# Peptides against a protein of PDB entry 2AKA, part 161

Target 1, 299 residues: chain A of PDB entry 2AKA
Amino acid sequence: MEDLIPLVNRLQDAFSAIGQNADLDLPQIAVVGGQSAGKSSVLENFVGRDFLPRGSGIVTRRPLVLQLVNSTTEYAEFLHCKGKKFTDFEEVRLEIEAETDRVTGTNKGISPVPINLRVYSPHVLNLTLVDLPGMTKVPVGDQPPDIEFQIRDMLMQFVTKENCLILAVSPANSDLANSDALKIAKEVDPQGQRTIGVITKLDLMDEGTDARDVLENKLLPLRRGYIGVVNRSQKDIDGKKDITAALAAERKFFLSHPSYRHLADRMGTPYLQKVLNQQLTNHIRDTLPGLRNKLQSQL

## One batch from the design tools (peptide; made by RFdiffusion4, then SolubleMPNN)

Design b2_p23_8_s3 (from b2_p23_8, 14 letters changed)
Fold by OpenDDE base, seed 5:
Structure b2_p23_8_s3 (fold): chain B 299 residues (1-299), chain A 23 residues (1-23)
Amino acid sequence: as target 1 above (299 residues)
Amino acid sequence: SAEELQKKIEEVLKEVDELVAKL
């Protein structure tokens, strides 16, 4: 079973190289959420490195196909610059920004053309995610006035696919009933069959409030449930707080919180990574016969 | 080229078939 994710990665790379990414319903996990929902922090916590673009407004402006591969060595490779190994993750960040700007220009526009990034690390499980632009309602700078709809249309190209799982990232310190991630997930997956809920910013909730009912799958039921995580604060990121230390603090948070202590073994970034690996592997297994038939019909 | 694509699809299909046979 461990070889199923790498197999799909080879398929993704093959189709990306030919520009036909839109035509095949590959088993994948699309990451959706509002701006500042904590998507980038979740992905960086999986890798244990700071490597994603940061800033105000729309940070992710192209889909990022992030292929995590368990390896004895740590390095990154881009599909658009084959043979170059990146060992400095700051250079990875700069390459994402440069490659984004090459296609979108300087106007902070968006493009549906993916960036394919593979990260080899001893600290990751095999996992492939598609990071999508953060949903926004307000254009910033020189962005097109219809940027909200452009982002929505881009997201819909991924999340409407039957073989797409949806990682819906919502901050707990905002009204979860109004979560952009959960709204779009409910629109395309009304039965909650393809959606995995991630609740971020649990440490930033007002005193006397908690997300227990959501995390227990009682408020907005998803078949695949919810997983709570605690990301580094912006202050912690700016202060270069180590991700390993942040993961230890996350574990302590869940264990010490009266409302979450009983859930602590089913919470946190390491558990999320494990669940996503298992769910993606199982999803590939279940979809592989249909994918095979589709591929055969194209020969 | 279309031929290169076809060859790559065939290679991947072979790998898929090998994996499906193990499942």
Scores: peptide ipSAE 0.066, ipTM 0.698, DockQ to the pose 0.575
Fold by OpenDDE base, seed 4:
Structure b2_p23_8_s3 (fold): chain B 299 residues (1-299), chain A 23 residues (1-23)
Amino acid sequence: as target 1 above (299 residues)
Amino acid sequence: SAEELQKKIEEVLKEVDELVAKL
């Protein structure tokens, strides 16, 4: 079963090269959430490196197909830059920014054309995620006034696919009932069959409040449940706080919190990685017979 | 080339077939 994710990665790479990404319902996980929901921080915590663009507004402007591959070595490769191994993850960040700007221009526009990034690391489980632009209502810079709808339409191209799992990232320090991630997930997955909830910013909730009912799957039930995580603060990111130290702090947070202690073994970034790996692997297995037939029909 | 890509797809399809046969 460990080879199923790499197999789908080869399919993704092949189809990305032919521009036919839209016609294939490949088993994948699309990451959705509002701006500043903590999506990029979750992904970086998986890798244990700072490598994603950061800033105010829409940072992810193209889909990022992030292929995590467990390996004894640590390096990154882009599909658009074959043969170049990146060992400095700051250079990875710069390449994402440069490749984004190459296609979208300087106007901070969006493009549906994916960037394919493979990260080999001893710190990751095999996992493929599609990081999608953050949902926003406010155009920034020279973005078109309809940027909200353009982002939505882009997200819909992924999340409407039957074989797409949805990683819905929502901050706990905001009204979860109004979560952009959970709203879009409910629109395309009304039965909650394909949606995994991630609750960020649990450490930033008001005193005397908690997300226990959400994390216990009692408030907004998802078949695949919710996983709480604690990301680095912006100060910690700017200060280049070690992600390993942040993961230890996250573990301590859940273990010490009265409302979350009983859930602590089913919370945090390491548990999220494990769950996503398992769910994606199982999902690939279940969809593989149908995928075979679709692939044959495209030859 | 388109031919190289087709060949790559066929190779991946073969791998898929082998995996499906084991399920």
Scores: peptide ipSAE 0.093, ipTM 0.726, DockQ to the pose 0.688; fails the geometry check
Fold by OpenDDE base, seed 2:
Structure b2_p23_8_s3 (fold): chain B 299 residues (1-299), chain A 23 residues (1-23)
Amino acid sequence: as target 1 above (299 residues)
Amino acid sequence: SAEELQKKIEEVLKEVDELVAKL
């Protein structure tokens, strides 16, 4: 079973090279969430490195196909610059920014053309995620007035696919009923069969409030359930707080919180990574016979 | 090239077939 995710990665790379990425319903996980929902922090916590662009606006402006590969070595590779190994993750961040700007220009526009990034690390499980632009209602800077709809249309290209799982990232310190991630997931997955809920910012909830009913899958039930996480604060990121220390603090948060202690073994970033690996592996297995027939029809 | 791509698809298909046969 360990070879199923790498097999799909080879397919993704092959189809990216021919420009047909949008036409093949590959088994994948699309990451959706509003701006500042904590998506980038979740992905960086999987890698254990700071490598994603940061900012107050739309940070992700192209789909990022993030292929995590368990390896004895730690390095990154981009599909658009084959043979270049990145060992400095700050250079990875700069390359994402440069490659984004090369296609979108300086106007902070968006493009549906993916960036393909593979990260080899001893600290990751095999996992492929597609990070999508954060949903927004308000254009910032030189963004077009219809940017909300452009982002939505881009997300729909991924999340409408039958073989696409949806990682819906929602902040706990906002009304969950108004979560942009859960709204779009409900639109394309009305029965909640393809959606995995992630609840961020549990440490930023108002005193006397908790997300227990959500995390217990009682409020807005998803077949695949919800996983709570605690990301680094913006102050912690700016202060270059170590991700390993942040993961230890996350574990302590769940274990010490009266409302979450009983769930602590099914919460946090390491558990999320494990669940996503297992769910993606199983999903690939279930879809592989159909994918074979599609591939055969293209020959 | 288109030929290189076709070859790569064929190689991947073979791997897929081998995996499907083990399921």
Scores: peptide ipSAE 0.072, ipTM 0.709, DockQ to the pose 0.604
Fold by OpenDDE base, seed 1:
Structure b2_p23_8_s3 (fold): chain B 299 residues (1-299), chain A 23 residues (1-23)
Amino acid sequence: as target 1 above (299 residues)
Amino acid sequence: SAEELQKKIEEVLKEVDELVAKL
């Protein structure tokens, strides 16, 4: 069962190479959320490395197909530069930025053409995620005034697909009822069958407030539930705070918080990674017979 | 079985890889 994710990764790479990315409903997890919702931090916490572009405004401007592969070695590779192994994750970040700019130009535009990144690590579970541009209402720099709609249309190309699971990332320090991630998820998954909620910034909530009802799946129920996480602060990121130390602090946060202590074993980034691995594996198993038939009909 | 399914997909994948190699 553990080999199902690598199998779909090979299919994903093959389809990316032939330019037919749009026509296949591959079992995948699309990551959606507003700008600064903490999507990139969640992904970096899975890898245990800083490797994603950072900044103000739209950081992710192309879909990033992030393929995590458990391995004895630690390195990254891109589909667009086959045979090059990256062991420095700063070089991975720079390559994402360069490849993004190559296609989008200097005007911080967006492109629906994915970047395919595979990360081999002893610290990851097998997991594939599609990181999507953050939803925004405010154009930044030379971005077109309709950038909100362009991003939305791009997201819809992924999240409308039946075999797409949706990782909806919402910050706890904002009104969850107004979460852009949960709104788009509810639009395409009104029964909450494909959506997994991630609640970030639980450590940034006002004193005397908590997200307990959300995390207990009582406020906005999803079949797949919610998982709370605590990401590094921007100060911690800028200070290059070790992700392992941040994960320990996250565990301590949940264990020490009166409202979350009873949920602590079902919270945090390591638990999220495990759940996503299991859910993706099961989802692949369930969809694979239909996918095979579709693939055979296209060959 | 999951194994039979995997084998079939690997066969399809091989065919896809061969097509990609011809491009």
Scores: peptide ipSAE 0.031, ipTM 0.631, DockQ to the pose 0.077

Design b2_p23_8_s4 (from b2_p23_8, 13 letters changed)
Fold by OpenDDE base, seed 4:
Order: structure tokens, then sequence, then C-alpha cells
Structure b2_p23_8_s4 (fold): chain B 299 residues (1-299), chain A 23 residues (1-23)
């Protein structure tokens, strides 16, 4: 079972290289969320490194196929620059930015052409995620006025696929009923069969409020449930606060919070990573017979 | 090259086939 995710990664790389990504319903997890929902922080917390572009507005401007591979060594590799091993994750960030700008130009436009990034680490479980541009209603800089629709159309290319799981990232300090992530997930997965809810910013909720009912799957039920996480604050990120220390603080948050203490073993980034690994592995297993037939028909 | 990519796809397909048979 441990080899199923790497096997699909080889398929993803092969099809990305030939430009046929759009037609393959490969088992994958697409990450969706509004701008500032905390998507990038969740992904970086899996790796334990700062390596994603940061800033205001649309940070992810191309799909990022993030292939996490458990390994004894820690390094990153891009499909577009094979053979170059990145051990400095700041260089990984810079390469994502440079490769994004190479395709989209300087106007902060978007492109549907994926960046394929593989991260080998002893700190990760095997997990592949497709980070998608954050949903926005407001163009920034020289972005086209229809950028909202361009992002939506890009997301729809992934999330409409039957073999695509949806990691819907929503901030708890905003109206969850109005979550962009949950809205798009409900549009393409009305029965909540493919959607995993992630609730961020639980530490930023107003005093006397909690997301207990959401996390207990009582408010907006998803078959795959919800997992709460606590990311580093922007101040902590700017201050280069260690992710390991942040994960310890996250654990302490859930254990100490009256509303979440009973859920603490089913919350937090490490639990999310485990759940996603298991769900993706199981999903690959379940889809593999159909995938064989599809792949054979395309040769 | 296109040939190398085709070969990789064929190799992966063989592995997929073997896995499917074990399911």
Amino acid sequence: as target 1 above (299 residues)
Amino acid sequence: SAEQLQKEIEEVLKEVDELVKKL
C-alpha cells in the first residue's frame, strides 16, 4: 500500500511532461480555499519548511503538484529542472516564484500549467496535493478584471474530476457558511463524498465562540469530516518561528481548549497529514482498476 | 524524449496491472 502514492506520482510526472494532464482523472487531492484561508501554511506545516510564495493577494498562481515522499534525506526536486536537488527551501520558494513568473509574466496573471515539486523528507508521509490558486473576488496589481472567473475555471478543471478529492480549507474566524472552499466543494460534490474539511485560524476566533459543531461534523456534514489546525501567525512566519515549535503549540491549543480537548487526538497538522495519506492511499486503491483501463485506452 | 516518456508510461502501466491483479 505504501507504494501506491509514488506510483501515481510517476504517472503524474509522465503525463505532465507530455502536456496531457487535463484529460487524466488521476486520483489526487486538490487544495481549495479563499485567499488567506491558510492553505500555504498547512502545506508548509506538512514539510516543516518555509518554501511556498507568501504575500498579499493571489500567491499561488499556477497549480502546484506537491509530491511529498518519505525519505531518509531532505531535498526538493522540480520536474522542470530535473537533476537539480534543492536542500535550501528558500531556493525552492524562489524557484516557484521564478517559474511562475516565467509563464504568467510580471502582471501576476495565472496559468493552468502545473509546477511539479517533489519533496523528499523524513518528516513527511507520502502524500500528493495539488495546491490551487486561492479564490478571490478582487483583482490585485495588473491582474485581469476577470481573474475570479479564471481562478474558478482553473479550479473546476481539477475538482470536477470524479477521482479528485477536495481539501477544502476554511478559516474559522470567518463565516463558514460563506466559505469559498465549502461553496465550490458543494457545487461539484453536493453529497460531500469527495470533500475533506480543514478549519484553520481556530486560535483567532472571537472570545466565547468555537467551531466545535463544525469539527464534530454537525453543522455542515462531510462524509470525510473536518480537521481543525492552528497555523503560525503571519508575525510568527515573518519572525521565522520554527514549525516544530508551532506544531507543539497547536497540540497545546487543542488540549487546553475546553471546546476542543475531547477532539484533540483527531485535530492538528500531524493528524491531518496522516488522514490525507490514508485517504489518498485508499482512494488510489479503489480507483486503480478503472485507471488501468483508462491509461491503456490512451496508448 | 517522447520515446522515454512512452517507455515510462508503459512501465508504470505494467506495475499498475500487477497491483490490480493483487487486489
Scores: peptide ipSAE 0.165, ipTM 0.790, DockQ to the pose 0.715
Fold by OpenDDE base, seed 5:
Order: sequence, then structure tokens, then C-alpha cells
Structure b2_p23_8_s4 (fold): chain B 299 residues (1-299), chain A 23 residues (1-23)
Amino acid sequence: as target 1 above (299 residues)
Amino acid sequence: SAEQLQKEIEEVLKEVDELVKKL
């Protein structure tokens, strides 16, 4: 079963190379959420490195197919520059920015053409995620006035596919009933069969409030449930707080919080990574017979 | 090339077939 994710990665790379990414319903996890929901921080916490573009407004402007591969060595490779090994993750960030700008131009526009990034690390489980642009209501800079709809249409190309799992990232310090991630997930998955909820910013909730009912799957039930995480603050990121220390602080947060202590073993980034690996592996297994038949019909 | 891609897909499909038989 451990070899199923790498197998699908080979298919993803093959189809990306021919520009047919849109037509294949490959088993995948799409990451959705509003701007500043904490998506990038969750992904960086899986890798244990700062490597994603940062900034105000829409940071992710192209889909990022992030393929995590457990390996004895740590390096990254892009499909668009195959054979170049990146060991400096700042260079990985710069390459994402450069490759984004190459396709979108100097304007902060979006493109549906994915960037395929593979990260080899001893610190990761095999996991593939598609990071999607953050949902926004307000154009920034020279963005087109319809940017909200362009992002929505791009997201819909992924999340409407039957074999797409949805990682819905919502901040706890905002009204969860108004979560952009949960809204789009409910629109395309009304029975909550394909959606995994992630609740970020639990440490930033107002005193005397908690997300216990959400995390216990009582408020907005998802078949695959919810996992709470605590990301680094912007101050911690700017202060270069290491991700390892942040993960230890996250564990301490859940263990020490009266409302979350009983859930602590089913919370946090390491548990999320494990669950996503298992869910993706099982999903590939379940979809593989149908995928095989589709692929054979295209040969 | 399209031929190289087709070959890669065929190789992956063989591996898929072997895995599906074990499931």
C-alpha cells in the first residue's frame, strides 16, 4: 500500500508534461481556504521548511502539486526543471515565484497551469497535495476586478472531480459558519464524503471561546472529521522560529487546553499528516480499478 | 515525446495491474 502514492505521482507528472491535467480525475487532495486561513503554514509544517511564497493578498497564483516523498536525503525537484536538485528551500521559494511570474506575467494574475514540486525528505510521509489559490473577495494591486470568480472557477476545476478529496482549511478566529473553505466544500460535497476539515488559529480565539463542538464533529459533520492545528504566528515566522519548536508548542497547546486536552491525540500537524497519508492511500486503492479502466480506454 | 509518455503510462498501468491484483 505504501507504493500507491508514488505510483499516482508518476501519472500526475506524465499528464502534467502533456498539458492534460484538466481531463484526468486522478485521486488527489485539493487544499482550499480563504486568504490567510493558514494553508501555506500547514504545508510548510509538513516539510519542516519555509519554502512557499509569502506576501499580502493572493500568494498562491497557480496550483501547486506538492508531492512529499519519504527519502533518506532532503532535496526538492521541479517537473519544469527536471534533474536540478534544490537543497536550499529559499531557492525553492524563488523558483516557485519565478515560474509563477513566467506564466502569469508581471501582473498578479492567476493561471490554472500547475507547478509540480517534489520534496524528498526523511521527515515526511508520502503525501500529495494540490495547493490552490486562496479565495478572496477584494482584488489587490493590478489584479482583474473579477479575480474572485477566476479563483473560484479554478478551484471548481479540481474540487468538482469525483476522485478529489478536499482539505478545507478554516481559521477558528473567524466565523466558521462563514468559512469560504466549508462553503465551497458543501457546494461540491453536500454529504461531506470527500471533505477533511482543518481548523487553524485555535490559539487566536477569544478568551472563553473554543472550537470544541466543531472539532468533535458536532456542528458541521464531515464523514472524515476535523483536525485542529496551531501554526506559527506571523511574529514567529518573522522571528525565524523553527518549525520543530512550533510543532512542540502545538502539542503543548492541545495538551494544556481544557477544551481540547481529551482530543489532543487526534489533533496537530503530525496527526494531520498521518491521517492524510492514510486517507489518500485508501482513496487511491478504492479508485484505482476505475482509473485503470479509464487509462486503458485512452491508450 | 508523446511516445515516451505513452510508454511511461503503460509501465505505470502494469504496476497498477499488479497492485490491484494484490488488493
Scores: peptide ipSAE 0.160, ipTM 0.791, DockQ to the pose 0.645
Fold by OpenDDE base, seed 3:
Structure b2_p23_8_s4 (fold): chain B 299 residues (1-299), chain A 23 residues (1-23)
Amino acid sequence: as target 1 above (299 residues)
Amino acid sequence: SAEQLQKEIEEVLKEVDELVKKL
């Protein structure tokens, strides 16, 4: 079963190379959330490296197909730069920025054309995620006034697919009933069959408040439940706080918090990574027979 | 080429078939 995710990665790469990415219902996980919801921090915590673009406003402007592969070696490869191995993750960040700007131009626009990035690491489980642009209501800089709708339309191309799982990332320090991630997930998955909830910023909640009812799946129930995580603060990121130290702090947070201690073994980034690996593997297993038949009918 | 890519897809599909049979 461990080889199912790499096999789907080969399909993703092959279809990306022919430009048919939009028409294929490949088993995948799309990551959705508002701007500043903590999506990029969750993805970087899986890798244990800083490698995603950072900034104000819309950081992800193209879909990023992030293929994590467990390996004895640590390096990254882009589908658009075949044969180049990146060992410096700052160079990975710069390549994402450069390749984004090459297609979108300098106007901070968006493009539906994916970037395919594969990361080999001993610190990851096999996992493929599609990071999508953060939902926004306000154009930043020279972005078009309809950027909100352009992002929404782009997200809908992924999340409407039946074989797409949805990783809905919502901050705990905001009203969860108003979560952009959960709203879009509810629109395309009204029964909550394909949606996994991630609750970030649990450490930034007001004193005397907690997200216990959400994490216990009692407030807005999802069949696949919710997982709470604690990401590095912006100060910690700017201070180059080690991700390993941040993961230890996250574990300590859940174990020491009165409202979350009983959930601590089913919370945090390492548990999220494990759950996503298992859910994606099972989802691939269940969808591959149908996908095969569809692909064979197109040959 | 489009032909090379088609061949790669066919090879991957063959591997998928083998895996599906083991499931």
Scores: peptide ipSAE 0.147, ipTM 0.787, DockQ to the pose 0.704; fails the geometry check
Fold by OpenDDE base, seed 2:
Structure b2_p23_8_s4 (fold): chain B 299 residues (1-299), chain A 23 residues (1-23)
Amino acid sequence: as target 1 above (299 residues)
Amino acid sequence: SAEQLQKEIEEVLKEVDELVKKL
């Protein structure tokens, strides 16, 4: 079963090269959440590197197909520049920014055309995620006034597909009943069969409050449950705090918190990565017979 | 080339068929 995710990655790359990306219901995980929900920090914590664009407002402006591959070596490759190996992850960030600006221009517009990035690392499990633009209600810079609806329409192209799992990222320091991620997931997955909940910013909750009932799957039940994570603070990111040290601090947070201590072995970024690898592998296995028949009909 | 891409798709499909038979 270890080869199922790499096999789907080969299909994804082949169809991307033909320009048929939008029409294939490939087994995948789409990442959804509001702006500043912590999506980029979760993805960087999987890799253990700072490599995603940073800033205010809409940072992700194209879908990013992030293919994580367990390897003895650490490097990145883009589908649009095959044969170039990136070992400096600052150069990976700059390439994402340049390739985004090449298609969208400088006006902070969006495009539905994916960027395909593969990361080889000894620190990752095999995992493919599609990072999607953050949901927003407020245009920034030269963005069109209807940017909220453009983002929503882009997200719907992914999350409406039957073989798409949804990683719904919600901050704990905001009203979870009003989470944009959980709202869009409920719209396209009303029975909660395809949705995995991620709760970020648990360390930023008001004193005397906790997300225990959500994390125990009692408040807004999902079949696939919820996983809490603690990302680096903005101060830690600006100070270039090491991600390995941040993962140790996350583990300490869950173990020391009275409301989360009993859940600590089923929380945090390393556990989330393991769960996503297992969920995606099983989902590929279950969908593969149907995918085979569809692929044969296209030849 | 388009031919190389078609060959890669055919190879992947063959691997998919082999995996489906093992499931």
Scores: peptide ipSAE 0.180, ipTM 0.802, DockQ to the pose 0.672

## One batch from the design tools (peptide; made by RFdiffusion4, then SolubleMPNN)

Design b2_p24_1_s1 (from b2_p24_1, 10 letters changed)
Fold by OpenDDE base, seed 3:
Structure b2_p24_1_s1 (fold): chain B 299 residues (1-299), chain A 24 residues (1-24)
Amino acid sequence: as target 1 above (299 residues)
Amino acid sequence: MKEFEELKKQLDELIEEIKKQNES
């Protein structure tokens, strides 16, 4: 029996190839958050490789359908580059940048046309995420003055779908009540049925403050709860701190922190990956019968 | 046309997988 996530991935690729992605309500997880909320770092930590574009402002400018597949081998493939296997993840980063620029131009515009990237690795669980452009209020460079609304409209194409789960990424060192991720999630999921909260930058909180109440699901309750993570700092990235060492440091952080020690087994990137795999699998199981019927009626 | 046939194939596989799971 094949796993449900890879099966849906093949269906997703087939729909992408015919340009029908925008009209599909496939079971998926959309990743939302403000710029610099730590989304890219979370995704890279799942893979254990640096492969996403980095920079200031809007880095993700097209939806990135990231399909993680547990495998004995490690390589990446793009749907737009059939037959090419990438083993150097710097080349993966460059291809994302090149393919983004090919469609959006050099003015840092955005496009709703997805990039489909599949990563095979022994270090990942089966998981599909749609990385979306970071929400921003300030245009940078040659971006159009209405870029905020363009991004919002793009996000809405995904998060309004009933079968879309929402991974809302919020930094702990900012006011959670003002989280762009949680605001958009609450707008389209007011009952908190489809939203998973991720709290980043827990290590960057002011001394004497903590996010315990948030992580215990007491402040802004979500049915699917919150998971805290500690990403590599920019200093760690520049210092070439490997992701394995960063994951060990994350574990140590939760275990040693007085406010989080009791939650440590339900925190961190590995636990987040496990939870997302399980939730996506269950969500696929629950939604596929209905999706099948809908798709059959459209054929 | 080829892309549509591939979509149909994937859908058929999905349907069969759903059937197997329902029987288990």
Scores: peptide ipSAE 0.029, ipTM 0.654, DockQ to the pose 0.096
Fold by OpenDDE base, seed 5:
Parts: structure tokens; C-alpha cells; sequence
Structure b2_p24_1_s1 (fold): chain B 299 residues (1-299), chain A 24 residues (1-24)
């Protein structure tokens, strides 16, 4: 199979450099979810490194175009600082924070201007995701009172695009029927054609409850289905629990759980990575024939 | 496959043109 994801990455970089990224309907996956839904943990689990900003409230305040590239070496690069290779992922986190603050100021405001981050690693599949600000109803600090709507408007710029796939991240320990991620996905994708469901925090569900019906695609059917994952707890993150160990624990969780054991081979972070790689590749293939004409018209 | 290779080549050329325009 042809490596189509790197081609689209080059297009994304080129268009970002000219400030036209928001207007392009490139094949991409937008990541949506409420605050604390576990989005950052999912993305960090793909890389196997802690590199995203952490904290209470709105952490992601600019779209983060995260380009994962399988490579023999491990390093990160930002489009806004070409030629600088980051090997310390704490420095990557700090750069995201600094670049965010440079544009938004220190008032925890948001900006629709993307940050483009490319991560080369032997431990990743080729995959591009656009991490979007977490949906919230509660302003924090000096955020404007209409921050909820600002975030929503920003998300809509991505998820309304026909070539945008939606990775809807929902925590299982909350009412899934009221998931912000699934609600916005249903609004812009009523037939569930573009949405992939991710269910986090399955390990935090009350005893005697499970998300089996959701994971089996029986409760809120999506054409592309649902994948359950188990992320590190905040305690585990603070305790610097190794991501590799966490992935092993995730596998054990699904295999040992009475409600999920039969689904275990179609669950977990490694499976999610594979599915997303395949879905994105196929989606690019389907959209590529139309991209040429579109790109020519944008020149 | 041949059609996609040709398309890829054309897209690569377009990418380079965009980069050149941005640098100018």
C-alpha cells in the first residue's frame, strides 16, 4: 500500500505556511472530546511519551496538527521552528505552551491558528491527527464568558468539512448518551459515516456496569465503530508510570474483564493506532482524485 | 496504481510550487 499520509502531511505544511489551512478540506482526523475526556492521554500513548500540556480546564487552546511518522529515529519538529529537532519531549511540551501563549496571550484564550508538530518515532504508525480544544461549559481564570461557543465554533471549522474524519473521545464513567464528543459528531455527521468512537476510562466505571453495548456498536451505532482504551490515571502520570507498562495493563484489562474479553483483540491503544492508520489511508485514497483539481484552484 | 503514482508526482510538483511562492 502506498504511503499516502506523508504526502498529505507535506500538503498540510505547505498550506499552513501560507496561512490557508483553515479553508482547506484535506483528508484528516479531527479529535474531539470534552475536557478531561482523556484525549491527551490517547495521543501520548500513541507516541509513548509525555509531551502534551497538562492541567485543569482548557489545555489545548490551538489546534494541534500532530503528524506521526514512522522512522528509525525518535525526534519532534515544529513547522514554526524549522530545523530544530527536539529529542526531549518535555521541551516539546514547553514549546507547545510557549507557542500557544505567543498567539493567545496569557489569558487562556483560544486561537484557530494551528500548531504543526511532527513526531518521528520507530514506535508509531504513520498517522495525522488534529487535536482540538476540549469542549467545556465553564470558563476558567480570565477566559471570556463565551469560551464555550468560541471552542464550538473552532471545532465546527474542522468537523463540518466533508473530508474530515472525527475521532470522538468519550469517557465511559460519564453518561455516554450525553457525551459532548458524540453530540457534536451526531450534529455534523448524522449518519455516522465519518465518526470513530473512542471510549476511555473503562477502568473507572462503577462495579456491575460496563460499556459493552456501546463497544459492540449496538447503542449508538457508528459505521466506523467504537474502540475502548484504558489510559494511565492522573496518579500514574504524576508517578511517572511507564506508558509501555500502561499498555500492557490495558491489554490485561480487556482480556480479564468479563464484559470485554470477547472484544479484546479489537480494543486498546495499539489496535486504535492500526485502525486510524488504515482509516486515514483509505480516506486519503478516496479523496486524492479530487485533491489535484482543488489544489490547482488554490494556487 | 499507475494513476496514483502520476497523481502523487503532480501533487509533489504543486507542493514545491507552493513552497517557492511562500519563500518569495
Amino acid sequence: as target 1 above (299 residues)
Amino acid sequence: MKEFEELKKQLDELIEEIKKQNES
Scores: peptide ipSAE 0.023, ipTM 0.603, DockQ to the pose 0.653
Fold by OpenDDE base, seed 2:
Structure b2_p24_1_s1 (fold): chain B 299 residues (1-299), chain A 24 residues (1-24)
Amino acid sequence: as target 1 above (299 residues)
Amino acid sequence: MKEFEELKKQLDELIEEIKKQNES
């Protein structure tokens, strides 16, 4: 069975070059979540490298089309700087920041223009994700007063598309009924057909509380279910704790926790990556016939 | 399997056509 994800990546690149990425309803996964929900940490854990911007406030300010490609070599490439191979992932982070600032300016505004990043690695499965700006209700610093609505409008450009799957990232240490990610997903996917739930910060829940009912898909049922993950703490990130060690700690967390032990084989970042690869592959297969017909009608 | 290979071929042809149009 040929890899379908690389085929869609070529389509994404071709359409990005002509500025029509939003109009083709390509099979993709959009990542949505509130500020500090742990979206960036999940993506970095897939790659096994620190490469995304960090800081207070809105960190992701442009859509990041992250194309993960399984390869024998490890390097990154940007569509906006073709031919340059990045082997230092700190330089990848700096390039994302520089390219973001080039378009948005110094006021920490947002832009709907995607950054296209391809990462080749032996540690990844083929997977394409669109990382979207974190939802916020409060402007910080020099952000426009309507930043909340600007972010929402940007997210809606992706998540309203029928062929868009939604990776809804919610922290467990907050009221899940008030999750911005689950709210926006429910608005555009009321039957929960396109939404995959990710529950972060399970290790930060109060003692005697757990998210078992959510993870068992009993509280807020999604057809595609929920996957719990444990990301590195901010202290661990600042201390440059190894991601491999963090993934081992995540596995240990689920196996040792009385409420999650029975779910441990269906939890954690490696399992999430596998599920996303499978779901995206199947979704591409189901949508390709319609996509072909649509593309033919546009030529 | 044959249907998928044919679909892939058609999509690849469409991608190349889109690239040509962008270069013109």
Scores: peptide ipSAE 0.023, ipTM 0.592, DockQ to the pose 0.598
Fold by OpenDDE base, seed 1:
Structure b2_p24_1_s1 (fold): chain B 299 residues (1-299), chain A 24 residues (1-24)
Amino acid sequence: as target 1 above (299 residues)
Amino acid sequence: MKEFEELKKQLDELIEEIKKQNES
């Protein structure tokens, strides 16, 4: 069953090459969250490398189809530059930025045209995620005044699809009732059938507060539940703190926290990656027969 | 599992056909 994710990756690549006209509802996980919710950090923690654009405001301006593939070697490949193997993940970041700017221009606009990035690594499980632009209410720089709506429209193109799972990333140090990720997920998945909650910034909560009720799936129940993670701080990122060390610190956080210790084995980035791999694999299995029939009807 | 192997094969064939059509 682990080979199902690579199969869907090949489909994604094939459809991306044909252009947006492939109205195929591919089984996938779309990552949604407000700006600074910690989406990029979660993805980088899966890879164990710094490779995503960083900055203030909207960082992700095109959908990023991130295909993680377990391999004995570590390198990245882009669909738009086939045959080039990237072993320096700084170059991967630069390529994402360059390819984004090529399509969107310099005005920090957005484009619905995906970037397809495949990362081979011995440290990843097979997993495909679609990182979507962070939801915002305030245009930054030269962004158009309606950028909020443009982002929402882009997200809706993914999350409204029946075969799209939603990874809703919400920071714990903000009012979860106002989570942009959970709001959009509730809009398109009112019964919480397709949504996986990720709670970031648990280490940044005010003293005497915790997200235990959320993580125990008691506050806003999702069928697929919630997983808490602790990402590197911006200071840690700027200081180039090793992701492996950060993952160890995350584990320590959950084990030592009075409110989370009992949940520790069902928390953290490694557990999240495992769950997503399993969820996606199972989801692909369930959707493949229908997908095959749809594909055959289009040929 | 055998059913999935056959499905994979069929899907791979479809993928290749789609690619071929796109290149033509």
Scores: peptide ipSAE 0.026, ipTM 0.626, DockQ to the pose 0.613

